# Designs tried in a protein design run: peptides against a protein of PDB entry 5K2M. Part 36

Target 1, 273 residues: chain A of PDB entry 5K2M
Amino acid sequence: MRIGITYTVLRREEMAIKERAGEFGEVVMLHEDDLLFPGNYDLDVVIIRNVSHFKALYTARLFESEGIPTVNSSRLIFEAGDKLFATLRLAGKVPVPEWKAALSEGGALRVPDSLGYPLVSKPVFGSWGRLLAKVNDRDSLEAVLEHRKWMKNPLYGIHYFQEFVEKPGRDIRSYVIGGEFVGAIYRYSNHWITNTARGGKAEPCSDPEVEELSVKAWEAFGEGALAIDIFESEKGLLVNEVNPNMEFKNAARVTGADMAGKLVEYAVEVAKT

## One batch from the design tools (peptide; aimed at target 1 T8)

Design b2_p19_2_s4 (made by RFdiffusion4, then SolubleMPNN; from b2_p19_2, 9 letters changed)
Fold by OpenDDE base, seed 3:
Structure b2_p19_2_s4 (fold): chain B 273 residues (1-273), chain A 19 residues (1-19)
Amino acid sequence: as target 1 above (273 residues)
Amino acid sequence: SPEEEISEEELERYEAALS
């Protein structure tokens, strides 16, 4: 068994994956600078750990074009890494926050007619709560839309909105790998954007409802390793988003779950199919 | 290969530059 690991930066997650992969076979670390295609890669599977969503997507697709399976697959990265495409998958299987998409400013200005205020403006791509805006009124909506016009990336012209969900000062991040629930954490923040990377505390989450919902959310995609962000709302649990480029350092530390091992085990299974 | 641990903030900046 030869296991590739593509990466942008060697984080604690990549180190843990490397270590666990070494128990199953030969490990080939592949920095982004080492990747040229077409290539003659002698690998049975590649674990994709590129930081950029787009680099991860293209890296996965390039290996797949050479007959090498990837974890995650380019299909999963594409569908799960876009917030709107992920919502389209999730909405058919699990409760999600109310959402609207608009393809023009004129369409976006009508979103409050259905969602009301406050609402949240999200880019369809990006991590760590970047460019999330809580929109409380018409003036704020117009300002967000005006700024989006001057952003160079055409994907900023895809207007994705959610209802604003009042959270109890925390959210839930769960992990499902190969259809198996691995663990979950509470992420605490005094800000409406909850992220452990921004100094939020993490605690173990042991809730059977979270476990069941997380597996159902994974089943909306049907493959790979996903981090799942869940809100505790007055309406019950809502699946907010999924991440196919999961960070698990804090979750592994807090829960004691062998997330790196589970990811490698799944990659080995994928290599055998 | 730069095996340097990048901070989460640097990762965020890197992703932002690639977006």
Scores: peptide ipSAE 0.018, ipTM 0.539, DockQ to the pose 0.059
OpenDDE base, seeds 1, 2, 4, 5: peptide ipSAE 0.016, 0.015, 0.017, 0.017; ipTM 0.541, 0.535, 0.555, 0.532

Design b2_p19_3 (made by RFdiffusion4)
Pose (drawn by RFdiffusion4):
Structure b2_p19_3 (pose): chain A 273 residues (1-273), chain P 19 residues (1-19)
Amino acid sequence: as target 1 above (273 residues)
Amino acid sequence: LDMDPETYELGKKLFLEDL
């Protein structure tokens, strides 16, 4: 059993994964510098841990082209990692915040007629709560659209919006790996953006409703290891997003759950074809 | 150290072909 781990820097998550994988077989640490294709890699499975979402997608696709299964797969990395594609997959399967998509500035200006104010603008490929905007009126919408327009990345031209959900000073992050619920936390902040990457704080979450909803959200994709974001609202729990390159150091510490171990166990199972 | 640009673009090309 040879287990590859692709990484950019060795965060706590990557170190814990390396350790757990060592109990099952030879660990082959693959920095981005070690990645060259086409190439001869002798691996039964690769755990994708690249910090760049796009580098993780392309390395997963490249290893798959060498006949080497990846966790997570290139398909899941793409579908789950893009807010719009993921919302299309979650819709009708679990409750989600109301949302709209537009393809131009003019189309985006009509979004408030459907969603109302306040509304949330976010990039389709983003993480860590970056470039999220709470838009309370037309002037703010025009400001966000004007800035998006001048940004170089054509992906900023895909305009994705959600109604603003009044959360109770926190949100929920849960983890489902291979269909098994492995844990959840609350992420608190005095700010409406609650990511731990922006200073949000983790506490254990033992709400049985989140466990079931988290499994249903995972079932919309039917594979892999997903970190799932959930909002509490006046209309019950809403699934906001799913994440295919999960961070969990605060979550594992707070809940005591072995998220790195469970990811590895799942990877060994996929390594058996 | 960083990923080779040509490998990166290869990965992007192969991925887009799948769509």

Design b2_p19_3_s1 (made by RFdiffusion4, then SolubleMPNN; from b2_p19_3, 5 letters changed)
Fold by OpenDDE base, seed 1:
Structure b2_p19_3_s1 (fold): chain B 273 residues (1-273), chain A 19 residues (1-19)
Amino acid sequence: as target 1 above (273 residues)
Amino acid sequence: SSMDPETLELGRKLFLEEL
């Protein structure tokens, strides 16, 4: 068994994955600078850990084109890594925050007619709460839309909105790998964006409802390793988003779950199919 | 090394987590 690991930055997660992969076979670390295609890669599977969503997506697809399966697959990265595409999958299986998508400014201006205020404006791609905006009124909506006009990436012209969900000063991040629930944490923040990248504390989450919902959310995609972001709302648990390129150092530390091992085990099973 | 915005933001995140 030869296991590739693509990466941009050797984080604690990549170190843990490397270490656990070594128990199953030969490990080949592949920095982004090492990747050229078409190539002659002698690998049974590749674990994708590129930081950039798009680089991860293309890397996965390029290996797949050479007959090498990836974890996550390019399909999963594509579907799960886009907030709108992920919502389309999730909405058929699990409760999600109310959402609207608009393809023009004129369409976007009508979103409050159905969702009301406050809204959350999200880019369809992005991490760590980048370009999230709480839109409380018409003036704020117009400002967001005006700024989007001047953004060079055409994907900023895809207007994705959610209802603003009041949360109890925290959200939940769960982890499902190969259909198995691995663990969950609470992420605490006084800010409406409850990301650990903004100084949030992590604590273990042991809730059977979270576990069940997390597995159902994973089943909406049906493969791979996902981090799942869940809101505790007045309506109950809502699946906000999923991440096909998960960070888990804090979750692993807090829960004691072998997330790196579970990821490698899944990759080994993928290699055998 | 990659100089894409996500990598740069990751660097910022990692830095802030160590403060």
Scores: peptide ipSAE 0.285, ipTM 0.819, DockQ to the pose 0.117
OpenDDE base, seeds 2, 3, 4, 5: peptide ipSAE 0.021, 0.023, 0.019, 0.021; ipTM 0.640, 0.659, 0.631, 0.648; seed 2 fails the geometry check

Design b2_p19_3_s2 (made by RFdiffusion4, then SolubleMPNN; from b2_p19_3, 8 letters changed)
Fold by OpenDDE base, seed 3:
Structure b2_p19_3_s2 (fold): chain B 273 residues (1-273), chain A 19 residues (1-19)
Amino acid sequence: as target 1 above (273 residues)
Amino acid sequence: MEMDEKTFELGKELFLKEL
């Protein structure tokens, strides 16, 4: 078995994946600068670890065009990595925050008529809480829409909004790989945007409701390895978003779960199908 | 434990290039 690993930066995650993949076969590390297509890659499967969502998506699709399966697949990266497309999958299977999409400024200005205030404005792409805005009133909504109008990427013209969810100073990140729950953590923050990248503490989460909900959220997509972001709300647990390019260093450390091993095991299964 | 600082900064750079 020959296992490719595409990467932008060798993080602790990529080092752990490399080490575990070496137990199953030959490992081929592929930096973004080494990738050229069409190519003659002698690989049975590729684990996609590119940092950019779009680079990960195109890398996956390019390997698939050579007949090489990827973890995650380009389909999963596409659907899970877009907040709106992910919401469309999730909303029919699990509880999600109330949401609205608008395709124009005039449409976006009517969003409060259904969701009320406060709102959260989100770009459909991007990570680590970038360009999230809490919108408390009409003046703030108009300001966000005006700024979006001058952004160059046409995807900023897709207006995605959620209700503002009051959280207990934390959120939950769970991990599901190949339909199996691997683990979960609490991420603590004093800011309404919870992220461990911003100095938040991580603690183990052992909650059967989180486990069940995480598996159901994964089943909305039906393949791959996902990190799942869950909110604790007055309405109960809500699946906020999923990530098809998960970071797990903190979660692996805190839970002791072998997330790298589980990812490699799943990639080996995909290679055999 | 924070995210790897290099990864975080790279993610900012990549995002800014997509703007």
Scores: peptide ipSAE 0.022, ipTM 0.603, DockQ to the pose 0.046
OpenDDE base, seeds 1, 2, 4, 5: peptide ipSAE 0.008, 0.066, 0.007, 0.020; ipTM 0.533, 0.757, 0.503, 0.600; seed 2 fails the geometry check

Design b2_p19_3_s3 (made by RFdiffusion4, then SolubleMPNN; from b2_p19_3, 7 letters changed)
Fold by OpenDDE base, seed 1:
Structure b2_p19_3_s3 (fold): chain B 273 residues (1-273), chain A 19 residues (1-19)
Amino acid sequence: as target 1 above (273 residues)
Amino acid sequence: SSMDPKTLELGKELFLKEL
């Protein structure tokens, strides 16, 4: 078996994936600079670890066009990596924060009539909590919409809003690979944007409800490896978002779970189908 | 931080290039 691993930066995750993949076959590391298509790739499966969502999406689709399956698939990357498309999948299976989408400024201005204030404005794409805004009032909504109007990317014209969820100073990140729950962590932050990238502490999360909900959230997509972000709310657990290009170094360290191994095992299964 | 500073900056740069 020949396992490709595409990457932008050789992170701890990619090193761990490489190491574990070596137990199953020959490993071919493919930096973004090495990727030309069409190409003659002698690979049974490719693990997609490109940092950019769009590069990951296109890389997956390009390998699939060569008849090489990918983990994650381009379908999964597309649906899970877009916050709105992910919400559409999730909302049919699991509790999610109340949300609205608007396709115009005039539509967006009516969102509070349905959801009230405070709101969270999100771009449908993007990472690290960029361009997340807590919208407390009409003036703040108008300001966000005005700024979006001057952004060049047309995807900023897709207005995605959630209710503001009060969280107990933390959120949950769980990991499901091939339908198997692998582990979960609490991410602590005093800021309403809980992100470990902003210096939050991570602790193990051992909660059967989190495990069950995480598997159900994965089943909404039905394939691949997902990190799942869950909120603890007054109305119970809510699945906020999923990530088809998960970071797991902190979670693996804190939980002791072999997330890299589980990802490789799943990729090997995909290669055999 | 879940990502190293260089990876975060690269991710920011890539995001800005996707705009």
Scores: peptide ipSAE 0.008, ipTM 0.475, DockQ to the pose 0.050
OpenDDE base, seeds 2, 3, 4, 5: peptide ipSAE 0.006, 0.007, 0.007, 0.006; ipTM 0.433, 0.441, 0.426, 0.392

Design b2_p19_3_s4 (made by RFdiffusion4, then SolubleMPNN; from b2_p19_3 with L1S D2S Y8L D18S)
Fold by OpenDDE base, seed 4:
Structure b2_p19_3_s4 (fold): chain B 273 residues (1-273), chain A 19 residues (1-19)
Amino acid sequence: as target 1 above (273 residues)
Amino acid sequence: SSMDPETLELGKKLFLESL
């Protein structure tokens, strides 16, 4: 078994994946600078750990073009890594926050007519809560839309909105790999954006409802390794988003779950199919 | 999940460069 691992930066996650992969076979670390295609790579599977969503997507697709399966697949990265496309999958299987999409400023200005205020404006791509805006009123909406016009990436012209969900000062991040629930954490924050990358505390989450919902959320995609962001709301649990490029350092530490091992085991399974 | 400050900064840079 020859396991490739693509990466942008050697994080604790990539080190753990490398270490665990070494127990299953030969490990080939592939920095982004090492990736040239076509490359005639001799690999049975590639674990995609590129930081950039787009680089991860294209890297996965490039390996797949050479007949090498990837974890995650380019299909999964594409569908799960886009917040709108992920919502489309999730909404058919699990409770999600109310959402609207608009393809023009004029359309976006009518979103409050359906969802009311407050809203959350999200880019369809991006991580770590960047360019999330709580839109409390018309003036804020107009400002967000104006700023989007001046952004270079045309994907900023895709206007994705959610209802603002009141949360109990935390959210849940769960992990499902190959359809198996691996673990979950609470992420605490006094800010409405509960991202631990912004200094939030993590605690273990042991809730059967979270486990069941997480598996159902994964089943909306039907493959791969996903981190799942769940809100505790007055309406019950809501699946906010999924991440096909999961960070798990804190979750592994807090839960004791073998996230890296489970990911490698799944990659080995994928290599055999 | 918390990303290390260096990786967070890199992620921000990569994101901004993808714009």
Scores: peptide ipSAE 0.018, ipTM 0.564, DockQ to the pose 0.049
OpenDDE base, seeds 1, 2, 3, 5: peptide ipSAE 0.017, 0.017, 0.014, 0.015; ipTM 0.553, 0.552, 0.515, 0.482; seed 1 fails the geometry check

Design b2_p19_4 (made by RFdiffusion4)
Pose (drawn by RFdiffusion4):
Structure b2_p19_4 (pose): chain A 273 residues (1-273), chain P 19 residues (1-19)
Amino acid sequence: as target 1 above (273 residues)
Amino acid sequence: AEEEAEEAAEEVVEEDFES
C-alpha cells in the first residue's frame, strides 16, 4: 500500500494525514514541485491536499489519467468546489438559501427583484470568505459589479447571489466522509462572515438535525470527503455550501473527532479499487 | 513553523483571487 499526499505547505491537517496514512502503508509526500506529467507514479491512491483549489483539481485529473484514484476525485473537486455547480446539485435534495445567477452586469441588476435586499454576492470559486459582500441596496450592488468588472479573472463575470440569511451569530460546519457523519462545529463571529480563516471560532455542535441534513447534502454528490456549511434560519436549517479540500484542525480539536483518520480510512478503501 | 505554513497557505489562497 503506497499512499500519495499532494500538498503545498504542511499545515496541521497534512501532518495528521501523513501520520495516519503511515499506519496503513508507505506514505509518499508529493509537493507541487514533485508533480510532473506525464510521469510514472507507483501509487495505489492519492490524497489531494493542495491549498490552491485549482491546483488540487488539475492534480486530481492528472493522477486519474495515470490510472491512480484520487481522494477527492477531479469531478467532486470541480462540482463541489464551484458554488454554482454545487448549488445546482444540492437543489431539490436539501433546503438551500434562495439564489440567483446572472451572466452580465445588466442581468445582475435584476437579481434584487427576485431575492430582495439584503443579498449576498460571492465568487463562484472562492473560499475563506473572500470577496463575500453584503449588499443592502442598489448603490452597493452597482459598486460590487463595477469592481468585479474591472477584476481580470473571467470567473468574476459569473454573478452568483443568495438572499441574506439572518443567522444567530454563527454558522455550522459539518463533516461527512464516505457517507458517514464524522462531526460538526459551530463557527462564531461578531461579523456575519464566520469562517475560521477570517477569525471565526469553533465550538462543538451536537444538534441531531445537522447530522441528518449533512448526510443528505453529501448524498447529492454521492462520494468523497466533504466539509458542509449550514445556516440556521427562521425557516430551519439551510445548506449553503460544500467544500472538497476540507480544513479541520479547529474542528478536530474541539469535537475530538479524528477527521484525518477517517479521511485516510476512506482513502484506503478507494485504494482497494 | 506552523505559523509560517499558515501564512504561506494564505498567500496561495490570495493568489487564486488575484490571478

Design b2_p19_4_s1 (made by RFdiffusion4, then SolubleMPNN; from b2_p19_4, 9 letters changed)
Fold by OpenDDE base, seed 3:
Structure b2_p19_4_s1 (fold): chain B 273 residues (1-273), chain A 19 residues (1-19)
Amino acid sequence: as target 1 above (273 residues)
Amino acid sequence: MEEEAEKEAKKIVDEEFLS
């Protein structure tokens, strides 16, 4: 078994994955600078750990073009890594926050007619709560839209909104790999953006409802390794988003779950399929 | 080294948003 690991930065997660992969076979670390296609890669599977969503997506697709399966697949990275595309998958299987998408400023201005205020404006791509805006009123909405008009990336013209969900000072991040629930954590913050990458504290989450919902959320995609962000709302549990480029440093520490091992085991399974 | 790696990762993500 020859396991490739693509990476941009050797984080704690990549180190853990490398270590565990070594127990299953030969490990080939592939920095982004080492990647050139078409290539002659002698690998049974590649674990994709590129930091950039787009780099991860293209890397996965390029290996797949060489007949080498990837974890995650380019399909999963594409669908799960886009908040709107992920919502489209999730909404058919699990409760999600109410959402609207608009393709123009004029359309976006009508979002409150359906969702009311407050709203959350999200870019369709990116991580760690970047460019999230709580929109409390019409003036704020107009301001966000005006600013987006001047942003260069055409994806900022895709206007994705959610209802603002009142959370109990925390959210939940769970991990499902190959359809198996691996663990979950609470992420605490005094801010409405609760991501631990922004200084939130993490605690173990042991809730059977979270486990069940997390597996169902994974089943909406049907493959790979996903981190799943869940809100505790007055309406019950809501799946907010998923992440195909999961960070698990804090979750592994807090829960003691072998996230890296589970990821490698799944990659080995994929290689054998 | 971990802190540097995390900073670099955050920089990459930020640059992706700024593209």
Scores: peptide ipSAE 0.420, ipTM 0.903, DockQ to the pose 0.917
OpenDDE base, seeds 1, 2, 4, 5: peptide ipSAE 0.413, 0.417, 0.412, 0.417; ipTM 0.900, 0.903, 0.901, 0.902; seed 2 fails the geometry check

Design b2_p19_4_s2 (made by RFdiffusion4, then SolubleMPNN; from b2_p19_4, 6 letters changed)
Fold by OpenDDE base, seed 4:
Structure b2_p19_4_s2 (fold): chain B 273 residues (1-273), chain A 19 residues (1-19)
Amino acid sequence: as target 1 above (273 residues)
Amino acid sequence: MEEEAEEKAEKIVLEEFES
């Protein structure tokens, strides 16, 4: 078994994955600078750990074009890594926050007619709560839309909104790999944007409802390794988003779950199919 | 080293947003 691991930065996750992968076979670390396609890669599977969503997506697709399966697949990265596309998958399977998408400023201005205020404006791509805006009123909506016009990436012209969900000062991040629930954490924050990467505390989450919902959320995609963000709302648990390029350092530390091992085990299974 | 790696990763993500 030859396991490739693509990476941009050697983080704790990549180190853990490398270490665990070494128990299953030969490990080939592939920094982004090492990647050139088409190439003659002798690999049975590639674990995609590129930091950039787009680089991860293209890297996965490039390996797949050479007949090498990836974890995650380019399909999963594409569908799960886009908040709108992820919502489209999730909405048919699990409770999600109410949402609207608009393709123009004029359309976006009508979003409150359906969802009311407050809203959350999200870019369809990206992570760590960047460019999230709580839109409390018309003035704020107009400001966000105006600013979006000056953003260079055309994806910022895709206007994705959710209802603002009141949370109990925390959210839940769960991990499902190959359809198996691996673990979950609470992420505490005094800010409406909860993210452990921004200094939030993490605690273990042991809730059967979270486990069940997490698996169902994963089943909406049907493959790969996903981190799943869940809100505790007055309406019950809501699946907010999924991440096909999961960070798990804090979750692994807090839960003691072998996230890296489970990821490698799944990659080995994928290599054998 | 770990903090530096996290900072580098954050920078990459930020640069992607700025593109």
Scores: peptide ipSAE 0.334, ipTM 0.870, DockQ to the pose 0.930
OpenDDE base, seeds 1, 2, 3, 5: peptide ipSAE 0.339, 0.339, 0.336, 0.344; ipTM 0.872, 0.873, 0.871, 0.874; seeds 1, 2, 3, 5 fail the geometry check

Design b2_p19_4_s3 (made by RFdiffusion4, then SolubleMPNN; from b2_p19_4, 9 letters changed)
Fold by OpenDDE base, seed 3:
Structure b2_p19_4_s3 (fold): chain B 273 residues (1-273), chain A 19 residues (1-19)
Amino acid sequence: as target 1 above (273 residues)
Amino acid sequence: MEKEAEEKAKKIVDEEFLS
């Protein structure tokens, strides 16, 4: 078994994955600078750990073009890594926050007619709560839209909104790998953006409802390794988003779950399929 | 080293948003 690991930065997660992969076979670390295609890669599977969503997506697709399966697949990275595309998958299987998408400023201005205020404006791509805006009123909506008009990336013209969900000062991040629930954490913050990468504290989450919902959320995609962000709302549990480029350092520490091992085991399974 | 790696990762994501 020859396991490739693509990476941009050797984080704690990549180190853990490397270590565990060494127990299953030969490990080939592939920095982004080492990647050239078409190539002659002698690998049974590649674990994709590129930091950039787009780099991860293209890396996965390039290996797949060489007949080498990836974890995650380019399909999963594409669908799960886009908040709108992820919502489209999730909404058919699990409760999600109410959402609207608009393709123009004029369309976006009508979003409150359906969702009311407050709203959350989200880019369709990106991580760690970047460019999230709580929109409390019409003036704020107009301001966000005006600013987006001047942003260069055409994806900022895709206007994705959610209802603002009142959370109990925390959210939940769960992990499902190959359809198996691996663990979950609470992420605490005094801010409505609760991501631990922004200084939130993490605690173990042991809730059977979270476990069941997390597996169902994974089943909406049907493959790979996903981190799942869940809100505790007055309406019950809501799946907010998924992440195909999961960070698990805090979750592994807090829960004691072998996230890296589970990821490698799944990659080995994929290699054998 | 770990903190530096995390900071570098965050920078990459930020640059992706700025593209």
Scores: peptide ipSAE 0.401, ipTM 0.903, DockQ to the pose 0.915
OpenDDE base, seeds 1, 2, 4, 5: peptide ipSAE 0.399, 0.394, 0.394, 0.400; ipTM 0.902, 0.903, 0.902, 0.903; seed 2 fails the geometry check

Design b2_p19_4_s4 (made by RFdiffusion4, then SolubleMPNN; from b2_p19_4, 7 letters changed)
Fold by OpenDDE base, seed 3:
Structure b2_p19_4_s4 (fold): chain B 273 residues (1-273), chain A 19 residues (1-19)
Amino acid sequence: as target 1 above (273 residues)
Amino acid sequence: MEEEAEEKAKEIVDEEFLS
């Protein structure tokens, strides 16, 4: 078994994955600078750990073009890594926050007619709560839209909104790998953006409802390794988003779950299929 | 080294947003 690991930076997650992969076979670390295609890669599977969503997507697709399966697949990275595309998958299987998408400023201005205020404006791509805006009123909506008009990336013209969900000062991040629930954490913050990468504290989450919902959320995609962000709302549990480029440093520490091992085991399974 | 890697990862994501 020859396991490739693509990476941009060697984080704690990549180190853990490398270590565990060594127990299953030969490990080939592939920095982004080492990647050239078409190539002659002698690998049974590649674990994709590129930081950039787009580089991860293209890296996965390039290996797949060489007949080498990837974890995650380019399909999963594409669908799960886009908040709108992820919502489209999730909404058919699990409760999600109410959402609207608009393809123009004029369309976006009508979003409150359906969702009311407050709203959350999200870019369809990116991580760690970047460019999230709580929109409390019409003036704020107009301001966000005006600013987006001047942003260069055409994806900012895709206007994705959610209802603002009142959370109990925390959210839940769960992990499902190959359809198996691996663990979950609470992420605490005094801010409505609760991501631990922004200084939130993490605690173990042991809730059977979270476990069941997390597996169902994974089943909406049907493959790979996903981190799942869940809100505790007055309406019950809501799946907010999924992440195909999961960070698990804090979750592994807090829960004691072998996230890296589970990821490698799944990659080995994929290699054998 | 871990902190540096995490900072670099954040920079990459930020650059992706700024593209």
Scores: peptide ipSAE 0.376, ipTM 0.890, DockQ to the pose 0.912
OpenDDE base, seeds 1, 2, 4, 5: peptide ipSAE 0.370, 0.371, 0.369, 0.373; ipTM 0.889, 0.889, 0.889, 0.888

Design b2_p19_5 (made by RFdiffusion4)
Pose (drawn by RFdiffusion4):
Structure b2_p19_5 (pose): chain A 273 residues (1-273), chain P 19 residues (1-19)
Amino acid sequence: as target 1 above (273 residues)
Amino acid sequence: VEFFYKLFKEADNPYLPFL
């Protein structure tokens, strides 16, 4: 059993994964510098841990081209990692916040007629709560669209919006790996953006409703290891997002759940084809 | 393969300054 781990820097998550994988076989640490294709790699499975979402997608696709299964797969990395594609997959399967998509500035200006104010604008490929905007009126919408327009990345031209959900000063992050619920936390903040990467704080979450909803959200994709974001609202729990390159150091510490171990166990199972 | 490898090399690591 040779287990590859692709990484950018060795965060706590990558170190814990390396350790757990060592109990099952030879660990081959693959920095981005070690990645060259086409190439001969002798691996039964690769755990994708690149910090760049896009580098993780491409390295997963490249290893798949060498006949080497990846966790997570290139398909799941793309579908689950893109807010719009992921919302299309979650829709009708679990409750989600109301959302709209537009392909131009003009189309985006009609979004408030459907969603109302306040509304949330966010990039389709983003993480860590970056470039999220709470838009309370037309002036703010025009400001966000004007800035998006002048940004170089054509992906900023895909305009994705959600109604603003009044959460109770926190949101929920849960973890489902291979269909098994492995844990959840609350992420608190005085700010409506609650990511731990922006200073949000983790506490244990033992709500049985989140466990079931989290499995249903995972079932919309039917594979892999997913970190799932959930909102509490006046109309019950809403699935906001899913994340295919999960960070869990605060979550594992707070809940005591072995998220690195469960990811590895799942990877060994995929390594057996 | 070459196309995806080219994309990989052109991609950035935007989160390094925060780590």

